# Peptides against a protein of PDB entry 5HB3, part 40

Target 1, 150 residues: chain A of PDB entry 5HB3
Amino acid sequence: RQMQDRCMSEYNQRIRNAPEGSIDPFRMACYKIIGRCDLSNRSLDGLQTDVNDWIWLQFNLARETDRSLELAGESYGLAELQASIREIGLKHFPKTAAEDTNGSFGMFFYLQILAGMFEQAIAYLYPFSYVDAVHFAIALTYYGLLRPVD

## One batch from the design tools (peptide; aimed at target 1 H92)

Design b1_p26_1 (made by RFdiffusion4)
Pose (drawn by RFdiffusion4):
Structure b1_p26_1 (pose): chain A 150 residues (1-150), chain P 26 residues (1-26)
Amino acid sequence: as target 1 above (150 residues)
Amino acid sequence: PLLNAHQEAEFHALYQTYLEDKAAAA
């Protein structure tokens, strides 16, 4: 309780609202991770990072809590992470094979798998490659990670 | 909290760089 309050306040007063270009970029990153500061802006600004670093941060900051009482601030768990993956899909990725030329649909399928969006990930992949979709569904069904119809 | 405009722009820019690297490697 103490450390979360001290760390959150310290980050707001003496880092976010501090002179720009003064605070080490990595240090700000360490505070965002350790203290889960500013879950509203889950980016690694000021660092040479790629899409995999961004993806990692989304999961790294995610935490699951019993759905019984409040958290300090807004919650960020698998549910919120999935909601974010969905909007990225509509905005940046195609749904039909006609919209895809470079083979990028695989990235969105990969993102949905990471987030545990198994039903949606298989349904998304089938139009691009039914063979791979069929077999990935077999792999998931074997371990019990695919909700079938009654 | 969900993704804001800055985070969407960042993801899009990083992803385009990833695609360009893959195309150059091919």

Design b1_p26_1_s1 (made by RFdiffusion4, then SolubleMPNN; from b1_p26_1, 17 letters changed)
Fold by OpenDDE base, seed 4:
Structure b1_p26_1_s1 (fold): chain B 150 residues (1-150), chain A 26 residues (1-26)
Amino acid sequence: as target 1 above (150 residues)
Amino acid sequence: SLLNEKELEQFKKLLEEELKKRLAAA
């Protein structure tokens, strides 16, 4: 909490006083991750990042907190992340095997799993790989993560 | 979604780069 408050204070000060892009990207990342500052921008511009870094960031930002108890910062919950993942899926991932040119369906499946979208993940994977979908469904069910579709 | 179009495009680019790497390693 103390760290978060400090981050918020520094962030607000720097946003007002520093030219755009002049803040150290790593420091900005700290403000975002620790201080929960400016969560409307969920990227780390100015840093060398890859898709894994991006995913890591999204999940770290996706904290489920009681907003009523959070006195500072912004909230970005799992629901918002899941909505984002859905949108990403619609725009950037194949819907059918015929559309799959690079085998990227697995990545989207992975994203959905990480985001706790188990039912959607299995449903998505099914047309690409029936066998894999079934195996994952069994596993997820075993761990109590998959809800049967009635 | 709380991600804007720019962020989504960024993801797409990163994804494409990752896929290229994976394909090259295959």
Scores: peptide ipSAE 0.108, ipTM 0.706, DockQ to the pose 0.640
OpenDDE base, seeds 1, 2, 3, 5: peptide ipSAE 0.033, 0.039, 0.029, 0.029; ipTM 0.569, 0.584, 0.569, 0.576

Design b1_p26_1_s2 (made by RFdiffusion4, then SolubleMPNN; from b1_p26_1, 18 letters changed)
Fold by OpenDDE base, seed 4:
Structure b1_p26_1_s2 (fold): chain B 150 residues (1-150), chain A 26 residues (1-26)
Amino acid sequence: as target 1 above (150 residues)
Amino acid sequence: SLLNEKELEQFKKLLEEELKRRLEAA
């Protein structure tokens, strides 16, 4: 909490006093991740990142916490992340096996699983890989994560 | 949505790069 407060304080100060882009990218990342500052901008400009880093970031920023315990920081819940993932799916991932050129369906499936969108993930995976969908469905059901629907 | 269009496009680029890497590594 102390670190968070410090980050927020520093962030606010720097936003007012520093030109855009002058803040060290790593420090900016700390402000976002630890300080929960300016989460409307969820990109880490100036850093060389890959898709895994992006995924990690989004899930960390989508922290599900008691908002009453947060002072001046922004918070976005799992629901917002799920909404974003759905949007990503609609825009950037194949909707059918016929559209799958690069085998990217697995990544979207992965994102959905990470976001707890289990039913949607299985439903999405099914037309791409029946076998995998069934196996995951069984596993998820076993752990009580999947709600089977007739 | 939590992410704006710019951020989504960024993801797309990263995804494409990752897929390319995987393809080249296979």
Scores: peptide ipSAE 0.210, ipTM 0.788, DockQ to the pose 0.646
OpenDDE base, seeds 1, 2, 3, 5: peptide ipSAE 0.037, 0.126, 0.030, 0.031; ipTM 0.575, 0.717, 0.561, 0.578

Design b1_p26_1_s4 (made by RFdiffusion4, then SolubleMPNN; from b1_p26_1, 19 letters changed)
Fold by OpenDDE base, seed 5:
Structure b1_p26_1_s4 (fold): chain B 150 residues (1-150), chain A 26 residues (1-26)
Amino acid sequence: as target 1 above (150 residues)
Amino acid sequence: SLLNEKELQQFEELLQKELQKRLEEK
């Protein structure tokens, strides 16, 4: 909490006094992650990132209302993240095997799994790879993450 | 949702880079 307050204070001061883009990218990242500053922009400008970094950031920025003390008033939970992932799926990933030109279906499957969207992930994977879908379904069931259907 | 169109576009760019990287590594 103290660190968050400090980050927010520093962020506000810099936003008021510094020209746009003049803040060190790593410092900006700290303001976003720790201070929960400017969550309207979920990107880390000025840093070299990849898809893994992106998803990591989204999860770190996500806060459950019952678990987080958000001093900045900007918060979102797993549900909102899952909604975003659904939107990503609709816009950027193949919906059917016939649409799969880049073989990217596995990445979307992975994103859904990370977000706890297990049933949706398996359902999505099934038409692309029956065998893999079954294997993952078995595994998820074993760990109690997927309920077996009669 | 949490993401706006700009953020989705950024993700798309990252996705394309990742796909390209995977192709190059094969």
Scores: peptide ipSAE 0.188, ipTM 0.748, DockQ to the pose 0.638
OpenDDE base, seeds 1, 2, 3, 4: peptide ipSAE 0.173, 0.175, 0.182, 0.182; ipTM 0.733, 0.733, 0.738, 0.737

Design b1_p26_2 (made by RFdiffusion4)
Pose (drawn by RFdiffusion4):
Structure b1_p26_2 (pose): chain A 150 residues (1-150), chain P 26 residues (1-26)
Amino acid sequence: as target 1 above (150 residues)
Amino acid sequence: VTERLESMAENINAGKETKGEAIMAE
């Protein structure tokens, strides 16, 4: 309780609203991770990072809590992470094979798998490669990670 | 099976190369 309050306030007063270009980029990153500060802007600004660093941060900052009472601020768990993956899909990725030329649909399938969006990931992949979709569904069904129809 | 898994890894990598900066802008 104490550390979360001190860390959150310290970050807002003496880092976010501090002189720009004064605070080490990695230090700001360490505070955002350790204290989960500013869950509204889950980016690694000021660092030479790639898409995998961004993805990692989304999961790194995610935490699951019992759905019974409030959290300090807004919650960020698997549910919110999935909602974020969904909008990235509509905005940046194709749904039909005609919209894809480079083979990028695989990235969105990969994102949905990471987020546990198994039903949606398989349904998304089937139009691009039914063979791979069929067998990935077999792999998931074997371990019980695919909700079948009654 | 190996060829299929390599093909899917290539598609994931193509997505990272073409959509990476667009995803990071989120």

Design b1_p26_2_s1 (made by RFdiffusion4, then SolubleMPNN; from b1_p26_2, 15 letters changed)
Fold by OpenDDE base, seed 3:
Structure b1_p26_2_s1 (fold): chain B 150 residues (1-150), chain A 26 residues (1-26)
Amino acid sequence: as target 1 above (150 residues)
Amino acid sequence: MEELKKRLEEWIEAGKKELGEKIMSE
């Protein structure tokens, strides 16, 4: 708790008071990752990041913590991550095979799998790639991750 | 399984540009 409080204090102080261009983006990233500072903004400003870094950050920040211990009242767990992925899917990914021009459906499938949204992932993939969806469904079922509806 | 893995990797690669442009800019 003391470490988190210190991280939050330093993070807020730097954001508010640091002269423009004087903020070390790596230090700020450390506060974000270690201190879980400002979980409403899940980006690393001032760093050249790619999509893999973004994905990594989203999942790294998603932690099941006792809500009573989170100072800022901001909880970011698996449920919030899953909600974010759903929103991203609705906004940015094809809903039908006819809308897919570049194969981006696979990325959304991947994100859903990472987030444990297995049933939704299979259902989404099915119209784009039937054979692959079946293979994934079999594998997920074998590992007890997919629950077939009786 | 290797073929499926390869296909998944291809899908991820194809989606990187779109995700990067649309999500990371928000």
Scores: peptide ipSAE 0.291, ipTM 0.835, DockQ to the pose 0.737
OpenDDE base, seeds 1, 2, 4, 5: peptide ipSAE 0.283, 0.284, 0.289, 0.289; ipTM 0.829, 0.833, 0.834, 0.836

Design b1_p26_2_s2 (made by RFdiffusion4, then SolubleMPNN; from b1_p26_2, 14 letters changed)
Fold by OpenDDE base, seed 3:
Structure b1_p26_2_s2 (fold): chain B 150 residues (1-150), chain A 26 residues (1-26)
Amino acid sequence: as target 1 above (150 residues)
Amino acid sequence: MKELEERMKKWIEAGKKELGEKIMSE
């Protein structure tokens, strides 16, 4: 708790008081990741990041913490991550095979799998790649991750 | 299994380009 408070204090102080261009983006990233500072902004400003870094950050920040221990009242857990992925899917990924030009559907499928949205992932993949969807469904069922509706 | 892995890699790569342009611009 003391360490988190210190991280938050330093993070806020630097954001508010540091001259423009004087902030070390790596240091700020450390506060973000370790201190879980400002979880409403899940980006690393001032760093050249790619999509892999973004994905990594989203999943790294998604922690099931006791809400009572999070000082900032901002909880970012699995549910919030899943909601974010759903929103991204609706905005940026093809909804039908006819809309898919580059195979980007696979990325959204991948994100859903990573987030534990197995039923939704299979349902989404099915119209794009029937055979692959069936194979994944079998595998997920075998591992007890997909619950067949009785 | 190797074929599926290769397809998945291609899908992820394609999606990274698309998602990167869209997410990083917001």
Scores: peptide ipSAE 0.284, ipTM 0.829, DockQ to the pose 0.683
OpenDDE base, seeds 1, 2, 4, 5: peptide ipSAE 0.281, 0.283, 0.281, 0.283; ipTM 0.827, 0.829, 0.830, 0.832

Design b1_p26_2_s3 (made by RFdiffusion4, then SolubleMPNN; from b1_p26_2, 12 letters changed)
Fold by OpenDDE base, seed 5:
Structure b1_p26_2_s3 (fold): chain B 150 residues (1-150), chain A 26 residues (1-26)
Amino acid sequence: as target 1 above (150 residues)
Amino acid sequence: MKELKERMEKWIKAGKETLGEKIMSE
């Protein structure tokens, strides 16, 4: 916790007091990742990042911790991550096979799988790729990750 | 299984190319 406190202090100090253009974005990224500073902003500002970096960051920041242990009163766990993925799906991904043009549905399927949203992932994939959905369903069931429905 | 992996890689690539910025904006 001492390290986290120090990170938070330095993060806040730099955000408030650093001259314009003097902030090292890599240092700020370290504070965010290690110190979990400003969890409401789950991006690495000032850095060139791609979607892989974004995914990594989301899952790195999503920790099951007691809210009482969070310095800023912010919590970000698996439930919040899952909610974010649902929101992304609703806004940006195809809802029907007719809306899909290039197979982008698979990315949403992938995000859902990573987040442990197995039932939703299979249900989503089914109308796009029946055979693949069945294969994943069998595998997930084999590992006890999917609850079969009648 | 190999074919499935290849398809999935294509899907993820397509998603990254077309929707990556939109995803990151959330």
Scores: peptide ipSAE 0.356, ipTM 0.873, DockQ to the pose 0.860
OpenDDE base, seeds 1, 2, 3, 4: peptide ipSAE 0.283, 0.287, 0.290, 0.281; ipTM 0.824, 0.827, 0.827, 0.826

Design b1_p26_2_s4 (made by RFdiffusion4, then SolubleMPNN; from b1_p26_2, 13 letters changed)
Fold by OpenDDE base, seed 5:
Structure b1_p26_2_s4 (fold): chain B 150 residues (1-150), chain A 26 residues (1-26)
Amino acid sequence: as target 1 above (150 residues)
Amino acid sequence: MKELEERMEKWIEAGKEELGEKIMSE
C-alpha cells in the first residue's frame, strides 16, 4: 500500500506539474503498472507498444479487488476486461465467415479464451472453423471450463 | 494437435497485423 501511495502521488504530481517535454514515459509506465494509476486510461502514453504489450497490460491491470480498497476510486477487474473484449469484437471483428478473409477471427477467439469467455469463444469460432471449435469444446469440457447444453 | 496450434498462430498473427491498432485504441 505504501508503494502504491507513492506511485500515485508521483504520477499525479508529474502529470500536473512537470515541465513540458520532461516526463519520462518509462517512469510513468512504472507508476501506472505498480501503482495502478488512472485505470480509465489503459495505455502506455509516449511509448511505442504493440498488441502483445496491450494484451499484457490489460490482464496485468485487471485485478479482482474490493472497490472500497482502491485508492483512486476506480476499479478494473475481469468483468470490465470481458466487457471491453466484447466491445472490441462487436466493433472490429468479423461476425460471419463471409466477412473474414485472412483469419482475423482467430484473434478474437484468442482474446475471449484469455478472458475466460469460453462459451462465447466456442460459439464464435463454430461458424468459422467447425472442427477446431469441436476440439476446443472437448478440451474445455474435459477441464470443467465448458458446460455443454443439449 | 500440432496442426491446430499452427493454424491458431496464423490466426493470431493475422489479427495482430490487420486489427492491432484498432484493438489498442479501445
Scores: peptide ipSAE 0.423, ipTM 0.899, DockQ to the pose 0.843
OpenDDE base, seeds 1, 2, 3, 4: peptide ipSAE 0.417, 0.261, 0.377, 0.264; ipTM 0.897, 0.822, 0.883, 0.822

Design b1_p26_3_s1 (made by RFdiffusion4, then SolubleMPNN; its pose is not in this set)
Fold by OpenDDE base, seed 4:
Parts: structure tokens; C-alpha cells; sequence
Structure b1_p26_3_s1 (fold): chain B 150 residues (1-150), chain A 26 residues (1-26)
């Protein structure tokens, strides 16, 4: 808690007082991850990132914390992440195999799996790759992550 | 904003695709 408070204070101070671009992007990342600062801005400017970095960040930021200790605006959990992933899918990923030109369905499937959206992931994958969907369904069921179908 | 994050992810994905394409050509 003390660390978080300090991070918040420093983060706010830096944003207000530091010249643009003068703040170490890694430090800013630390403020976000450790201090839960400014979670509405999840982009890490000044860092070269990829999709894996993005998703990693989302999961780290979507940790469960005592709501009483966090600002309302900084509340972000798994549910919000899942909602975001759904929206991303609607906007940027193919809905059918006919729309898939570069195999991007796999990425969306991957994102859904990571977010624990197992049933939705399998349902999404099915029209693109029946075999893969079945294989993943079997695996997920085996590990108790997918509810059996009647 | 959430929309910005969505666009960022899409951009990152496209970049990743480009990298994969480049690697496949080598």
C-alpha cells in the first residue's frame, strides 16, 4: 500500500512536471504494473512491443486487488479484459473463414484462450478449423477447463 | 481508451505478421 501510494504520487508528479518524452518508459511501466497508476492508458509509449507484450501487460494489469484500496477509475479485472477481447474480435478479426485472408483467426483464438474464454474460443475456432477445434476441446475438457456438452 | 487499446493490438498484430512474412522469405 505504501509502495502503491508512492508510485501514484511519483507518477502524477512526473506526468505533470516532466517534459514530454523525458520519462523512462520502463519506469512508467513499473508505475502501471506495480503501482496500478493510470490504468486507463495501457499503451507503453517509447517501448517496442508486440502482441505478446500487450497481452502480458493486460493480464498483469487485470489482477485482483482490494477495491477499497484502488481508485474506481483504476479498477480492471478479468471481466473487463474479456469484454475488451470480445470487442477486439468484433472489430479486427474475421467472423468466418471466408473473411480470413491471413490466418488471423488463430490470434483471436489465442487471445480468448488466454483470457479463459474457452467455450467461446472453441466455438469461434470451429468454423475455421474443425479438427483443431475438436482437439482443443478435448484437451480443455481433459483439464476441466471446458464444460462438457450434452 | 479502450478503443485505442483495440487499435493498438491490431497494429501490433499486423507488425507481427510482417515479421513472420519476412522470416518465411529468408
Amino acid sequence: as target 1 above (150 residues)
Amino acid sequence: SRDKEHELLHELYLKDLEKKRKLAEE
Scores: peptide ipSAE 0.202, ipTM 0.748, DockQ to the pose 0.835
OpenDDE base, seeds 1, 2, 3, 5: peptide ipSAE 0.031, 0.193, 0.028, 0.030; ipTM 0.493, 0.741, 0.512, 0.515

Design b1_p26_3_s2 (made by RFdiffusion4, then SolubleMPNN; its pose is not in this set)
Fold by OpenDDE base, seed 5:
Structure b1_p26_3_s2 (fold): chain B 150 residues (1-150), chain A 26 residues (1-26)
Amino acid sequence: as target 1 above (150 residues)
Amino acid sequence: SREKEHERLAKLYEEDLKKKREEAEK
């Protein structure tokens, strides 16, 4: 708690008082990741990031912390991340094989799997690749992650 | 704020796809 408070204080002070462009973007990233500062803004300004960096950041910030322990008024957990992934899927990824022009369905499937949305992931993959969906379903069932429909 | 983050992901993914295509053409 003391470390988080210190990080928040330093983060806020630097954002308010530092001249534009003088702040080390890596330092700011550390405050965000370690101190969980300003979770409403999940972008790392001043850093060149790719899709993998984005994914990594989202999952690291989405901690299952008890709402009672989060000092920040905004809680960002797995449930919020799952909701975000659903919204992303609806807006930016193909819903059917006919809409898939770039083979992007795999990325959305991957995001759903990472977020623990196993049933939805399999259901999504099925119309794109029946064989792959069945194989993943079998594997997930084997590891107890997918409940078979009775 | 959520919508902006979703748009950012979409842009990052498109950039990644472009890079992969460029690498495959080389």
Scores: peptide ipSAE 0.192, ipTM 0.744, DockQ to the pose 0.760
OpenDDE base, seeds 1, 2, 3, 4: peptide ipSAE 0.185, 0.182, 0.175, 0.152; ipTM 0.737, 0.736, 0.731, 0.708

Design b1_p26_3_s3 (made by RFdiffusion4, then SolubleMPNN; its pose is not in this set)
Fold by OpenDDE base, seed 2:
Structure b1_p26_3_s3 (fold): chain B 150 residues (1-150), chain A 26 residues (1-26)
Amino acid sequence: as target 1 above (150 residues)
Amino acid sequence: SMEKEHELLAKLFEEDEARRKAALAA
């Protein structure tokens, strides 16, 4: 906690007092990822990132930590990330192949898999690609990650 | 293609964060 408090203090001081663009983006990333500073901002300013980098960031920020040790507003775990993915999926991703206009179903499937939402991921993939859904189901079952469907 | 997907996901999660913050403030 003492380290976290120090990181937060330094982060806030730099954000407020340093000229825009004068701070090393990598340093700021370290404050965010290691120091858990300003987790409400889930982007890395000043860094060129691709979709994989962005996804990696989301999962690293969604670490399960002792909530008592985190500052107010800085708690964000896997459960919260899963909830976010569910909500986003319900609102913005296609439910059937007929609704899929941009081929985005694969991205949502990928997010669910990364988040450990295996049963939901397979159920979602099934109407889009039967063969792939079956193959993933077999693989996940083999590794003990998928619960048998009754 | 990857850039477009990144932008889309970023917007979606930002929207979700805004919604959560609003819910906590209420």
Scores: peptide ipSAE 0.173, ipTM 0.728, DockQ to the pose 0.059
OpenDDE base, seeds 1, 3, 4, 5: peptide ipSAE 0.126, 0.118, 0.131, 0.086; ipTM 0.687, 0.675, 0.691, 0.622; seed 4 fails the geometry check

Design b1_p26_3_s4 (made by RFdiffusion4, then SolubleMPNN; its pose is not in this set)
Fold by OpenDDE base, seed 3:
Structure b1_p26_3_s4 (fold): chain B 150 residues (1-150), chain A 26 residues (1-26)
Amino acid sequence: as target 1 above (150 residues)
Amino acid sequence: SREEEHERLHELYLKDEEEKREEELE
């Protein structure tokens, strides 16, 4: 707890008082990832990152911590990540095969699977690839991850 | 490339989240 408080204090002090461009982006990343500082901003500013880095960051920041130990503004778990993925899907990914010009539906399917959104992932994949959706549904059911709708 | 498109989507998401935070402060 003392280490976390120190990290938060240093992080906030640097964001408020440091001249623009003087902050080491790697140091700020360490405060965010290790210290769990400012989890409302789930980006690594000043670092060149790709989509894989972003995915990695989202899942590392999403922790099932006892909400009683985290400041109300610093709680970020799997449920919040799933909500974020839903929002991204609605805004940026194709909803139908006709809208898919670049084959990006596979990436959104992948994100949903990683986040444990199995039923939604299969439902999303179905209109793009019926065969693949059925195969994944069978596999997920076999592993007990897909709840059959009674 | 498919990777470039995914990076663009990531950038768009970050901008959207920044705009939401600014609106909540206002």
Scores: peptide ipSAE 0.115, ipTM 0.679, DockQ to the pose 0.039
OpenDDE base, seeds 1, 2, 4, 5: peptide ipSAE 0.037, 0.113, 0.040, 0.113; ipTM 0.535, 0.678, 0.559, 0.690; seed 2 fails the geometry check

Design b1_p26_4 (made by RFdiffusion4)
Pose (drawn by RFdiffusion4):
Structure b1_p26_4 (pose): chain A 150 residues (1-150), chain P 26 residues (1-26)
Amino acid sequence: as target 1 above (150 residues)
Amino acid sequence: SVLDSLNTIINTGRAWAKEHTAELTA
């Protein structure tokens, strides 16, 4: 309780609202991770990072809590992470094979699998490659990670 | 062979995303 309050306040007063270009980029990153500061802007600004670093951060900052009482600030768990993956799908990725030329649909399928969006990930992949969708569904069903119809 | 096909899809998609990091993370 103490450290979360001290770390959150310290980050707001003496880092976010501090002179720009003065604070080490990695240090700001360490505070965002350790203290989960500013869950509203989950980016790694000032660092040479790629899409995998961004993905990692989304999950790294995610935490699951019992759905019974409040958290300090806004919650960020698997549910919120999935909601974010969905909008990225509509905005940046195709739904039909006609919209895809480079083979990028695989990235969104990969994102949905990471987020545990198994039903949606298989349904998304089938139009691009029914063979791979059929077998990935078999792999998931074997371990019990695919909700079937009654 | 099916597994290699799937890996190819995923790896192609991840390589494409690396070229479009600024767009995808915006």

Design b1_p26_4_s1 (made by RFdiffusion4, then SolubleMPNN; from b1_p26_4, 13 letters changed)
Fold by OpenDDE base, seed 4:
Structure b1_p26_4_s1 (fold): chain B 150 residues (1-150), chain A 26 residues (1-26)
Amino acid sequence: as target 1 above (150 residues)
Amino acid sequence: DIEERIEEIINKGLEWAKKHTEELTA
């Protein structure tokens, strides 16, 4: 907690007081990752990142913590991450095989799996690749991760 | 090979995502 408080203090100070263009983006990233600073902005500003970096950050920041210990409006857990994945899916990924021109469905499937959205992931994959969806469903069921429908 | 197919799906998805990272993260 002491370290977190220090990180938050330094982060806020730099965001508010640092001259434009003088902020070290790597340092700011460290504060965000270690101190979980400014959870309303879950991106690494000033850094060139890819989707792997982004998703890694989301998982790193996602915590099932007591919301009372977090600043108002900065609660970020698995539920919020899952909501973000759903929103991304609605905006950027194909809904049907007919809409998929570049195989991007695989990435959205992957993101859902990572986020523990197993039932939704399988349901999504099914129209794109029936065989693959079945294989994943079997595996997930075997490990007790897929809830069967009654 | 199921594992190979899984890897193929993931890799293709990742390749797409790398090209469209800005769009996905906006």
Scores: peptide ipSAE 0.025, ipTM 0.506, DockQ to the pose 0.808
OpenDDE base, seeds 1, 2, 3, 5: peptide ipSAE 0.015, 0.014, 0.024, 0.015; ipTM 0.344, 0.321, 0.421, 0.332

Design b1_p26_4_s2 (made by RFdiffusion4, then SolubleMPNN; from b1_p26_4, 11 letters changed)
Fold by OpenDDE base, seed 4:
Structure b1_p26_4_s2 (fold): chain B 150 residues (1-150), chain A 26 residues (1-26)
Amino acid sequence: as target 1 above (150 residues)
Amino acid sequence: SIEESINEIINKGLEWAKKHAEELTA
């Protein structure tokens, strides 16, 4: 808590008052991740990031915590993450097999799985790869993560 | 095997993501 308070204070101070180009982006990233500062901006400005970094960030920021106890006054839980994944899917990934030219469907499937969107993930994968969808469905069912339809 | 299929599809997705990282992070 005390650390979070400090992070929030320093983060806000630097964002508002730091000269252009003087902010250490790694430090800011630490404040964001550890202190949960500025959760409305789920990016790492000024850093060279790839998709792995982005995904890692999203999942680390996504916390199911008591919002009333968070100093940041902002929340980004699983629901928000799932919403973001849906939006990303609409923008960047094929919706049908006919739209798939490079096999990108697998990544969107993966993102949905990571976000706990198991039923949606399987439903999405099914038209692209029936066999794989079945395999995942079996596995997810085995672990009690998928609710089979009657 | 199921495990092999899982790994295959995940790896395929990850490989794509690496190639298109800018699009996903923009």
Scores: peptide ipSAE 0.020, ipTM 0.440, DockQ to the pose 0.686
OpenDDE base, seeds 1, 2, 3, 5: peptide ipSAE 0.014, 0.016, 0.017, 0.018; ipTM 0.343, 0.337, 0.339, 0.402

Design b1_p26_4_s3 (made by RFdiffusion4, then SolubleMPNN; from b1_p26_4, 12 letters changed)
Fold by OpenDDE base, seed 3:
Formats: structure tokens, C-alpha cells, sequence
Structure b1_p26_4_s3 (fold): chain B 150 residues (1-150), chain A 26 residues (1-26)
């Protein structure tokens, strides 16, 4: 608790009072990840990140505990992350092959798989790549990760 | 915030990919 309080104090102090450009983004990232500071902001400003970094961060910040047990006073679990990914998908990724101008369907498929959204991922991939969807479906079913539907 | 953060990543990546599409496909 003392560590977290100290992190919060230092984080808030730096974010508010530090001169522009003087904040070490990596230090701030440590405060966020270790100290669980400012969980409402699930971004690492000032750091060059990719999709892998992003999803890694989301999982590290996620907690599968009751909000009452969260020292930071905020709770964000897998369900919330999955909901966020669904929302992002609706806004930023193609729904059909016809609208896939950037070839980004694979990225959304990848995100869904990482988030454990297996059924939705396969359903999404199917119209873009039938063969790949079938292969993934077989593999996921084999490992008991995919629930077959009637 | 979460949508904005991912949006920035996606847009940056897509822009880069478009710029280097020929190189990546060669």
C-alpha cells in the first residue's frame, strides 16, 4: 500500500508539474504498471508501441478480482477488455472483404485470438479466408478452446 | 482512451504499410 501510494504521488506530481519533454516515458510506464497509477488511461504516452505492446499492456493492467479488492480503486478485467476489442472492431476494422481496402482484417483476427475471443475470431475470419478459418477452427477445437455450435 | 490508443497504433501501422507496400511485397 505504501509503495502504491508513493507511486501515485510521484506519478501525479510529475504529470502535473514536470516540464514538457522532461518526463521519462519508461518511468511513467513503470508507475502505471507496477503502481497501477491512472488506470483510466490505458496508454503509454511518449513510447513507440505496436499492437503487441498494446495488448500486452492491457493484460498486465487487467485484474480478475472484485473492485473492492483493488488497491487502485479501479478494476478492469478480461470481460471489459473483450468488450473494448469488440467496440474497436466495429469502428476500425472491415466487416466484409469488400470493405477491406487496407488488408487489416488479419490484425483484428489476431487481436481477438489474443483476447481469447476464439469463436468470434473464427466467425470474423471466415468470410475473408475460408481455408484459414477452417484450419484455426480445427486446431482450437482440438485443444478445447472452441465451442462448436449446432 | 483505449480506443484512441489503439486507433493511433493502427493508423500509424497502416500508413507505414501503405508507404512500404511495394518493398514488403518484393
Amino acid sequence: as target 1 above (150 residues)
Amino acid sequence: DIEESLEKIINTGLEWAKKHAEELMA
Scores: peptide ipSAE 0.062, ipTM 0.568, DockQ to the pose 0.051
OpenDDE base, seeds 1, 2, 4, 5: peptide ipSAE 0.049, 0.027, 0.027, 0.030; ipTM 0.572, 0.521, 0.438, 0.534

